# Designs tried in a protein design run: peptides against a protein of PDB entry 5HOI. Part 87

Target 1, 351 residues: chain A of PDB entry 5HOI
Amino acid sequence: FRYMPFSPAGTPFGFTDRRYLTMNEVGYVSTVKNSEQYSITVSFFDVGRFREYHFEDLFGYDLCFLNEKGTLFGQSKTGQIQYRPHDSIHSNWTKIIPLQAGERITSVAATPVRVIVGTSLGYFRSFNQFGVPFAVEKTSPIVALTAQNYRVFSVHYSQFHGLSYSLSELGTSSKRYYKRECPLPMSLPNINSDMKKDANLDYYNFNPMGIKSLFFSSYGDPCIFGSDNTLLLLSKWRSPEESKWLPILDSNMEIWKMSGGKETTDIHVWPLALAYDTLNCILVKGKHIWPEFPLPLPSEMEIRMPVFVKSKLLEENKAILNKKNEIGADTEAEEGEEDKEIQIPVSMAAE

## One batch from the design tools (peptide; aimed at target 1 I255 E341)

Design b1_p29_4 (made by RFdiffusion4)
Pose (drawn by RFdiffusion4):
Structure b1_p29_4 (pose): chain A 322 residues (1-190, 198-318, 341-351), chain P 29 residues (1-29)
Amino acid sequence: FRYMPFSPAGTPFGFTDRRYLTMNEVGYVSTVKNSEQYSITVSFFDVGRFREYHFEDLFGYDLCFLNEKGTLFGQSKTGQIQYRPHDSIHSNWTKIIPLQAGERITSVAATPVRVIVGTSLGYFRSFNQFGVPFAVEKTSPIVALTAQNYRVFSVHYSQFHGLSYSLSELGTSSKRYYKRECPLPMSLPNDANLDYYNFNPMGIKSLFFSSYGDPCIFGSDNTLLLLSKWRSPEESKWLPILDSNMEIWKMSGGKETTDIHVWPLALAYDTLNCILVKGKHIWPEFPLPLPSEMEIRMPVFVKSKLLEENKEIQIPVSMAAE
Amino acid sequence: ISIEELEKRFKKEKGKYPSSVEKLEKELE
């Protein structure tokens, strides 16, 4: 099996010279093939706070993670990473991650206080926001990483367990695990979207902590999974809280559509900030549309029953209250 | 259906159905 470089809400090149590296509630990072180099553009949705800028990529970064304080870039092959703070007060720093034979950087993540690099051999290298290393750890092969403040949500893969996840906190003292390689019941992919599933074999469209600090993941099944009761290991449950396919179906008047797709950015309490993509492909294009907000709904709505009540989709009060 | 129309419908139906959030809050407790 070949591990692929993962970034939250990243898009493939397809038949173009540009794609999105990473995408969330803060903004979007795109890269354009420029003859022999790349042109990286860092954009923001709150235009008033941060200024959109661009720079020339002489290395070919294919890994990226965006937070409110800075942008982290990474190269899956050479192992070079660069953290660019949004404000000009703080300097950019660059490090090169040691990579063994065939070892690839599969995912990177950054917070205002931590920088995380994961490799295909299971190396977990952590730094502060300035590049000072804390500890190098060996874990299962990492395929996806996201972090919030001091906590890290890592998705692992092997030939035995399949997909597993770890939830840990990088405290000032030492590293503590809340959950260590527990089952991750995300649906795996089972065509026009072939380009995407080569770029992202797991179908992990994005994963992120919620605005209140709960781990979330959005697989190819277009269902938002939230980790409940992660503080108590014996009570941990993955809860499906939004069937985005059902919501597009309900808002489209019960019509099956093959051109409307959801691209996850982040979860804010009960609202999924996303990009509504219109077209044959399931990933967003250029220019990027304005973010949309989709309220989470428990998957308790049956299409056949909803069609009877309407004879937008009107929902029976008795069922809506449930 | 257009994207603008979907966005209008999502905005219109927002907050009218709190049951899903209430159930989720109970699950988080």

Design b1_p29_4_s1 (made by RFdiffusion4, then SolubleMPNN; from b1_p29_4, 13 letters changed)
Fold by OpenDDE base, seed 1:
Structure b1_p29_4_s1 (fold): chain B 351 residues (1-351), chain A 29 residues (1-29)
Amino acid sequence: as target 1 above (351 residues)
Amino acid sequence: VSIEELRKIMAERRGKYPASRRKLEEELS
């Protein structure tokens, strides 16, 4: 295992010279490799609110976080960070984060009021929006960060304990924890089953945790979207005793239902944000599980708890089909292809 | 299935599951 730079909904280069550094509800940041330099473009979904801009990147930024006020960039190896306001009123600033030998910046986050840097050694560094440092804290190794206002959702990794998370508030005087390095009930990518396709191996090498994105909902709840394509939401986090992760959307199940029970192995959900009761996402069709260029228009998928387990439904439908075939078995069993359209029960298509 | 068809189905499904939504809201509250 190696610590890789993580940005929310970032994509690998693959075999191309371009990738998305990050994307969310605000927009998307792309980088194109031009010989030894990169050209970065910051694009927005609301073209009336923001103007697209680009710049030459001589540092090779591999970390990015986009918010409504600016874009934070980071270079995982050198420790350089840059904040670029979207407006021309505020100045860009740069800073070098001191890194130890072998330490990497693994994730960065920015709000209109805070900048956060997390590292592979578990250094959590906080700044204001102008790059003035508040504190340095030593935590378990940080693999992902997101932030909203003063709140930070951090994901940690230990070789012994797996994934954990923290939820904290970065006030003016102190850091408060709502949750501190609690177990995160998210499955890691299964190398043996999922890596049979080269495209999955490329993505695993880019993001070995399989965290496609993490964000705060519009209500301020921490959300994470893993390799299993399930959206988890942390409910009741203000009450430590009542706090639980809810699987609020199985995107594979929903795509399967919407497809009438057809095979949907080429259709992928790429998460952007949770707005009220809808997952803002990019629908991707193809070999790669991530969006390519040009970026498709976002889609809204209504959240719903997975009441039905696809595997059980498939087993029950296979058992029903096998019983029907055993009753009809006096006629020559043509080796008809396994792709029999599984009729979704009308009740499940209506739920 | 096309992406355009899925987008259409998503839009058509919006707000059709008020019972499931209420149950989720109860779990989120």
Scores: peptide ipSAE 0.466, ipTM 0.894, DockQ to the pose 0.631
OpenDDE base, seeds 2, 3, 4, 5: peptide ipSAE 0.465, 0.461, 0.466, 0.465; ipTM 0.894, 0.892, 0.894, 0.893

Design b1_p29_4_s3 (made by RFdiffusion4, then SolubleMPNN; from b1_p29_4, 13 letters changed)
Fold by OpenDDE base, seed 4:
Structure b1_p29_4_s3 (fold): chain B 351 residues (1-351), chain A 29 residues (1-29)
Amino acid sequence: as target 1 above (351 residues)
Amino acid sequence: VSLEELREIFKKRRGKEPASLRKLQEELE
């Protein structure tokens, strides 16, 4: 296993010279490889609110976090981080994070008030928006970070315990935990099943945890979107005894329902953010599960608990079709390859 | 269903008032 740099909704290069470093509801950050250099572009979905900007990257930034005030960049091997405000009134700042031998920055996050750096050895480093350090904490190895305001959602990996998560608040004087290295009920990528497609191997090598993205909802709830394409929401995290992960969207099931029960194995959801009851996402069609260039317009998918299992619906529809065929046996067998549209119950389609 | 048809289905769903995640959380309890 190798700790890889994680950024929310970041894409691999694949066979191309370009990738997305990160994307969310604010925009997307692209990098293009130009010989030994990189050209970085910070693009926004609200082109009226923010101006696209670019710069030459001599360091090869492989970590990124975008917020409404600026972009944080990081280089996983050298420990260099750079914060670039979107407003030209505020100065860029650069810092080197001290790394031990073999330590890597695995994730970075930034809010308008905090900068967070997580490492493969479990160093959790916190800063203000100006790069002034608050604290260094030793945790389990950090594989992913996101933050909203003063809150941080961190994902940890242990060889012994698998995935865990923490939810913390970074006050001025102290870090408060709401959750501290609790088990994360997310499935890891299954190498044997998923690796049958070469495109899945490239993504696995880029992101071995299969975490496509993590973010806070518009209500401030931690969200994670794994390799199973299920959106998990941490409900009631303020009440330790009542806190639970809710599978609020099976995106494969939703695509399957909206397709009329057709196999849509070439359509993929790429998560951006959760706003209210809608997943902001990129719909991707093709062999790659990630968006290519140019970036398609974002789509909104309504969140729904997966109450229905695809297999049960397929069995029920087969049973209905078999009953219809037993009754209809007298009319001519026109061998029309009628793609047997799975009748999704009208209640499931109209909702 | 084409990717474009899916995008149009999603675009039509944007017109529903978002149920508060709190209501969704309360309905899931």
Scores: peptide ipSAE 0.030, ipTM 0.478, DockQ to the pose 0.324
OpenDDE base, seeds 1, 2, 3, 5: peptide ipSAE 0.000, 0.009, 0.010, 0.000; ipTM 0.202, 0.409, 0.391, 0.321; seeds 3, 5 fail the geometry check

Design b1_p29_4_s4 (made by RFdiffusion4, then SolubleMPNN; from b1_p29_4, 10 letters changed)
Fold by OpenDDE base, seed 5:
Structure b1_p29_4_s4 (fold): chain B 351 residues (1-351), chain A 29 residues (1-29)
Amino acid sequence: as target 1 above (351 residues)
Amino acid sequence: ISIEELREIMKKRKGKYPASKKKLEEELK
């Protein structure tokens, strides 16, 4: 088995000089091979919010993570990482992650407050947004990472246990686990059935786990989209005993239904994000299951979330509203849209 | 089916959901 660098919704080069390093709801990062160098472009879907920028890549970055504040790049073999804020006010920084013989960076993630590096030997390295290291933890081999705020969703692989996942929160003092290396009920790509087409073999060689993307929903729930084109959402992850994966969308079946039962085997869903009850995605038509150049505009696919997930979201929103009303009774706090930082309860700061 | 036709079907479905959300909020009361 060979560990490959993973980035959310990244695409292979195929027979081209171009690929997407990553894409999500914010935008897309492309790289073009020019002889021994690469030209990287960071593009945004909201063209009014951020200016598209490009730079020459002398290192051959094969890992990428895009967020609302910046882009993290990584080179899987050399251990080099670079963070580039979208705003020119903040400086770029570069670091080298020390790698052992045969170790690779397999995934990177970045939020406005954290940078995470995962390796093929299971080294989990955490940093702040300025690249100051917090900790190094040894886990099972990491194959994929995503992060939102202080939370990290990691996917692990072992030869004996297959796929597992962790959900953790990276506080200032400590790492809290909500889930630690629990079984991930995702099917691996079936080489015998799915690899009959050369394009599928090329994709398998690029991404042997078949994880097209992973992200947090707009509600902060871990989501994963595998080779079976099913969107899984981790429900009730705050309750260890009650946590479960929900298959909230079979994208192939939904495309088939929308077509009125027509042939749709040439139409593919490429996942970007889950915003409320809509999957933000690229619709792809053709031989390749991934988007080519130029990138089509995103589409929003409505998801019939299970009634139980909707009820929990309504309860959580009511609880947030009630807490706002209880706090709002004593202070004549002006109507300023202060981004009320979710105060991490003081009890989490003391461990 | 074309991608454009699928996108138009998706847009038409999304436009129906605000009414279903209100109905679901009423059924959960």
Scores: peptide ipSAE 0.458, ipTM 0.715, DockQ to the pose 0.220
OpenDDE base, seeds 1, 2, 3, 4: peptide ipSAE 0.452, 0.458, 0.453, 0.453; ipTM 0.725, 0.714, 0.722, 0.723

Design b1_p29_5 (made by RFdiffusion4)
Pose (drawn by RFdiffusion4):
Structure b1_p29_5 (pose): chain A 322 residues (1-190, 198-318, 341-351), chain P 29 residues (1-29)
Amino acid sequence: FRYMPFSPAGTPFGFTDRRYLTMNEVGYVSTVKNSEQYSITVSFFDVGRFREYHFEDLFGYDLCFLNEKGTLFGQSKTGQIQYRPHDSIHSNWTKIIPLQAGERITSVAATPVRVIVGTSLGYFRSFNQFGVPFAVEKTSPIVALTAQNYRVFSVHYSQFHGLSYSLSELGTSSKRYYKRECPLPMSLPNDANLDYYNFNPMGIKSLFFSSYGDPCIFGSDNTLLLLSKWRSPEESKWLPILDSNMEIWKMSGGKETTDIHVWPLALAYDTLNCILVKGKHIWPEFPLPLPSEMEIRMPVFVKSKLLEENKEIQIPVSMAAE
Amino acid sequence: STKEKKFALEVAKLLENKKLIEKLEKELE
């Protein structure tokens, strides 16, 4: 099996010279093939806070993670990473991650206080926001990483367990695990979207902590999974809290559509900040549309029953209250 | 909710549903 470079909400090139590296509630990072180099553009949705800028990529970064304080870039092959703070007060720094034979950097993540690099051999290299290394750890092969403040949500893969996840906190003292390689019941992919599933074999469209600090993941099944009771290991449950396919179906008047798709950015309490994509492909295009907000709904709505009540989709009060 | 009506309006615009767009725009005014 070949591990692919992962970034939250990343898009493939397809038949174009540009794609999105990473995308969330802060903004979007795109890259354009420029003859032999690349042109990286860092954009923001709150235009008033940060200024959109661009720079020339002489390395071919294919890994990226964005937070409110800076942008982290990475190269899956050469192992070079660069952290660019949004403010000009703080300097950019660059490090090169040691990679063994065939070892690839599969995912990177950054917070205002931590930088995380994961490799295909299971190396977990962590730094502060300035590049000072804390510890090098060996874990299962990492396929996806996201972090918030001091906590890290990592998704692992092997030929035995399949997909597993670890939830840990990088404290000032030492590293503590809340959950260590527990089952991750995310639906795996089972065509026009072939380009995407080669770029992202797991179908992990994005994963992120919620605004209130709960781990979330959005697989190819277009269902938002939230980790509940992660503080008590014996009570951990993955809860499906939004069937985005059902919501588009309800808002489209019960019509099956093949051209409307959801691209996850982040979860804010009960609202999924996303990009509504119109077209044959399931990933967003250029220019990027304005973010949309989709309220989370428990998957308790039956299409057949909703069609009877309407004879936008009107929902029976008895069912809506439930 | 207001957010649901705004989301429904965005979906209606993608499907070019003119009567539903006009109705939801009046409700949001």

Design b1_p29_5_s1 (made by RFdiffusion4, then SolubleMPNN; from b1_p29_5, 15 letters changed)
Fold by OpenDDE base, seed 5:
Structure b1_p29_5_s1 (fold): chain B 351 residues (1-351), chain A 29 residues (1-29)
Amino acid sequence: as target 1 above (351 residues)
Amino acid sequence: SRVELEAALRIAKLLNNEEEIKKLEELLK
């Protein structure tokens, strides 16, 4: 097993010289590989609020986190981090995180008030927005981080226990846990079924956990989007015994419904954020499950609890079609490839 | 909802489904 650098909604290079380091509701960070250096661009969806900026990267940053106040960069192998405020009033700062032999920074997160660094050995390092350290804690190996204000959502991996998560608040004097290394009910990528397509193998090598993104909702609930394309939300996290993961969107089901029940294998949802009752996302067409260049405009998808299983709907629709064909059997079968529009029941289109 | 119709329109455009594009554009007027 190899720990890979994770950034929210980051994309692999694949066979190209460019990728997205991260993207969310604020914008997207791209990097282009040149002969000896990288060129980084920080772009924003609200072009009236923020100005796009560019810089040369001599370090090869492979970690990134974007927020409304700045961008955090990290280099997983060297331990270098850089914070770049979007406003020119505040100065950029750099720091080297001390790493042990074989240790990697696996994830970074930044809010307007906190910077967090997680490592493959489970070192959790916290800083203020100016890079002043608060604490170092030893946890299980960290594979992903996100943060909102003072709260941190961390994902951990153990070879013996699989995936776990923590939810913590980084006050001025102490760290409070709401959840500490609790089991995460997320499926890992299935190497045997999903890796039959080369494009899936390339993505697996980039992100072996299959975590496409993680974020906090607009209400401050932890969200995770895995390889199964289901959005999970942690409900009631303030009540430890009542806390549960809710599957609030099956994006494959929603694409199938919106396509009129057509089997689509080349349309993919790439998650950005959850705003109220809508998933902000990129709709991707193509062989790759991740967005390419140029980035398509963001889309909104309404969240719905998956009540129906696609397989059951397909069986019911096949049974309806077979009954119609048994009643209509007297008219000549012109073998026109009638694209059998799986009529989505009007009741499911009206929900 | 309007949001779902707009999402469906984007998917229909990605799929080059001209009939569904026309239908969804008419529903969004």
Scores: peptide ipSAE 0.025, ipTM 0.511, DockQ to the pose 0.741
OpenDDE base, seeds 1, 2, 3, 4: peptide ipSAE 0.018, 0.000, 0.017, 0.000; ipTM 0.460, 0.312, 0.462, 0.292; seed 3 fails the geometry check

Design b1_p29_5_s2 (made by RFdiffusion4, then SolubleMPNN; from b1_p29_5 with T2K K3T K5L E10R K19E L20E)
Fold by OpenDDE base, seed 1:
Structure b1_p29_5_s2 (fold): chain B 351 residues (1-351), chain A 29 residues (1-29)
Amino acid sequence: as target 1 above (351 residues)
Amino acid sequence: SKTELKFALRVAKLLENKEEIEKLEKELE
């Protein structure tokens, strides 16, 4: 096993000179190899809010995280990171992360207020948005990171224990754990069954964990999308004893249903984000499970959230409304419709 | 839902299923 650099929804080069470093609901970052140099383009889905920008990459950035305020780049081997605000008001900054012999940066994440770097030796490094360091923590080896505001979702890998996850909040004074290295019930890619197609081998070599993406939902719940094309959501994470992973979408089954039960082996869902009850994704047609160039327009797949997730969201929305009412904002409470029992598909109930 | 129909229409277009495209387009009008 080799620790590979991970970025949310990043794609391999394959047989091409170009790939996506990352993509999400904000946009997509592409890199093109030009001899010994790379050309990076940061593109946005909301072209009215953001302007596409381009720069020459002399370092060969293989890690990326895009947010609404900027893009974080990293080089897994050298330890170089760069933050580039989308606006011209704030300056770019660079930093070298000290790496031990054989250590790699495996993942990076950035919010408007935090920068996080995770390594193959399990060093968790936190910074503010200006690259000022807060702390260095030693954890199990980090294979993936995402962050929203002050919250960080980290995925860890041990050869002995498999996948685990942590959910933490990076306050001003301290790190709080909601979850700390708890088992992650995600299946790893099966080399023997799935690797019969060369395209699957290329993707496995790029991403041996099979994590296509991880993100926070619009409600702030950790989400992960694995090689099985199932979207997992961490429910009730504020209550340690009640917290569980929910299979909220089998994308293969939903595509199969929408096709009228036709063969859909060449149609793939590439996850971007979860907004409310919709998975924002790229629909990919072809041999590769990842989007090629040009990038297709995003699609919205409706998710039938389990009733207990919907009820909790209704309670959280009521709590937000009550807080707004305490602040003197007259927002009429629309009566939320009743808890309709969502049939979890039988395939998801049997695992 | 309208979102589900729009997604189904995109899948139908990728599958080049003319009959399902025409049906879903009529359901979205």
Scores: peptide ipSAE 0.444, ipTM 0.886, DockQ to the pose 0.642
OpenDDE base, seeds 2, 3, 4, 5: peptide ipSAE 0.439, 0.440, 0.443, 0.441; ipTM 0.884, 0.884, 0.886, 0.885

Design b1_p29_5_s3 (made by RFdiffusion4, then SolubleMPNN; from b1_p29_5, 13 letters changed)
Fold by OpenDDE base, seed 2:
Structure b1_p29_5_s3 (fold): chain B 351 residues (1-351), chain A 29 residues (1-29)
Amino acid sequence: as target 1 above (351 residues)
Amino acid sequence: SRTELEFALRIAKLLNDKETIKKLEEELK
């Protein structure tokens, strides 16, 4: 396993000169390679509230986090971070995070009140929005971070224990844990089955954990969207004994329903945020599972508990088709009609 | 908050958790 820099909903370069460093409900940050430098653009969905801006990046920022007040940038190898407010009221600031030999910044997060840096050695560094340090804590290796207000959702990786998560509050005087390095019930990418397509290998090399994004919901619940395209929400996290991960959306199932029960391998959900009971996302059409340029308009997908398993519905429909073929023995129906629209049960369409 | 209770109610409805639905509907009155 190799620790790679993670940013929420970040995309690889692939064979192009450009990628998204991060995207969420606020906007999207892109970077373009221009010889030995990069040009970064910070774009917003609410063009009435925010003005797009760009700057030249001489450092090669590979980490990014966007919020409503500013953008945090990081360079995973050098340890440089930069915070850029969207307004001109506050100044940009730059800091170098001290890294040990072989240590990498793996993820960064920023809220209007906190800046967080996580590393491959499990150093958790917290700052205020002005870059004043609060504390350094040693945890298990950090692979992903997100934050909302004073709350931090961190994902950790151990070669022995797999994925774990923490949920913490960064108060003025102390860090409080709601969850501390608890098992994360997320499936890792299956290298043997999923890597049959070259496009999947390129994405795996960019993001070996398969975490497409993580965020807090509009209600402040931790959410994670893995390689299985299932949105997990942490419910009841204030009561440690009652807390559980809920699979609130199977996006593969929803795409399958939207296609009329056709196997669509060219439509992909790219997660942005959870607002109330809708997943804000980009619907990607093409060979790549990530959005290219230009960015499509965001779409909304209503959250639905996966009551039905696609595989069982396919088996049931095959069994119904086989029974129909046993009754219709006299017509030489050519084997070629495997493309029969799977009738979605009316009960699944009415929810 | 009221909004957190409304969301918890939506999730409880999606889960068909009748006990939690009843409790949250009583707390939202």
Scores: peptide ipSAE 0.010, ipTM 0.361, DockQ to the pose 0.025
OpenDDE base, seeds 1, 3, 4, 5: peptide ipSAE 0.014, 0.000, 0.000, 0.000; ipTM 0.395, 0.356, 0.347, 0.347; seeds 1, 5 fail the geometry check

Design b1_p29_5_s4 (made by RFdiffusion4, then SolubleMPNN; from b1_p29_5, 12 letters changed)
Fold by OpenDDE base, seed 2:
Structure b1_p29_5_s4 (fold): chain B 351 residues (1-351), chain A 29 residues (1-29)
Amino acid sequence: as target 1 above (351 residues)
Amino acid sequence: SKTSLKAALRVAELLNNEEEIEKLKKELE
């Protein structure tokens, strides 16, 4: 296993001179190899809100995080990070993260108020938006990060324990954990089955965890999209005992349905963000599971929130019970059936 | 939903399914 630099929805070079460093609902960051240097372009989906900009990269940034206020860049081997505000009023800043021998920056995240750096040795480094350090914490090895406002969703990997996650809030004075290195029920890429296609091997070498992206929903819930093309959402994370991962979208099933049940093995969903009840994504056709150049227009896929499915099923079950009571069937309502967890039919859980 | 129809239209376009493209365009009008 090799720790690779992770950025949300980042793409490999493949056989090309260009790739996306990151993309989300705000925009996309591309890099083009020009001999010994790179040219980076920061592009936006809302062209009226921000002006596209580019710069020459002499460092070979392989980590990126885009937000509404700026772009964070990182170099996994050297430990260099750069924050570039979109607005020219605010100054760019650069910092070198001290790395031990063999340590790599594996992921970076930035919000308008926080910068986070995670490493292959599990160093979690937090900064404000100006690069002033808050703390260094030692965790399990970090493989992915995302952040929204003061909240951080981190994914960890151990050879012994597999994938885990943390959810934390980076206040001014202290870090609070809502979840700390809890098991993450995400499937890892299956090397034996999936590697029959050269394109899958190239992607695996770029991203061994198969995490296509992770983000916070518009409601502030952690989301992860793995190699199985299932969108997982962490529900009820404020209640430690009630917190659970919900499979809110099987994107392969949705594409199959949208096609009218045709073969869709060459159609791929590339996740960007979750806004309300819709997955913002790019629909990709081809051998590669990632978007190429030029970037296609984003699409929206409706999700079926299991909570809404439960509420509808509860309403439907109540309506069925009320209809049974009106029909005068002396079904002794055994009082004990109210506590039966409404089993979401497996068919509707896949819908 | 209109959102789901737009996504289905994009899938139909990617699949070059002319009949379904025409149908979905009419449903989006």
Scores: peptide ipSAE 0.417, ipTM 0.881, DockQ to the pose 0.554
OpenDDE base, seeds 1, 3, 4, 5: peptide ipSAE 0.413, 0.406, 0.066, 0.415; ipTM 0.881, 0.878, 0.649, 0.881

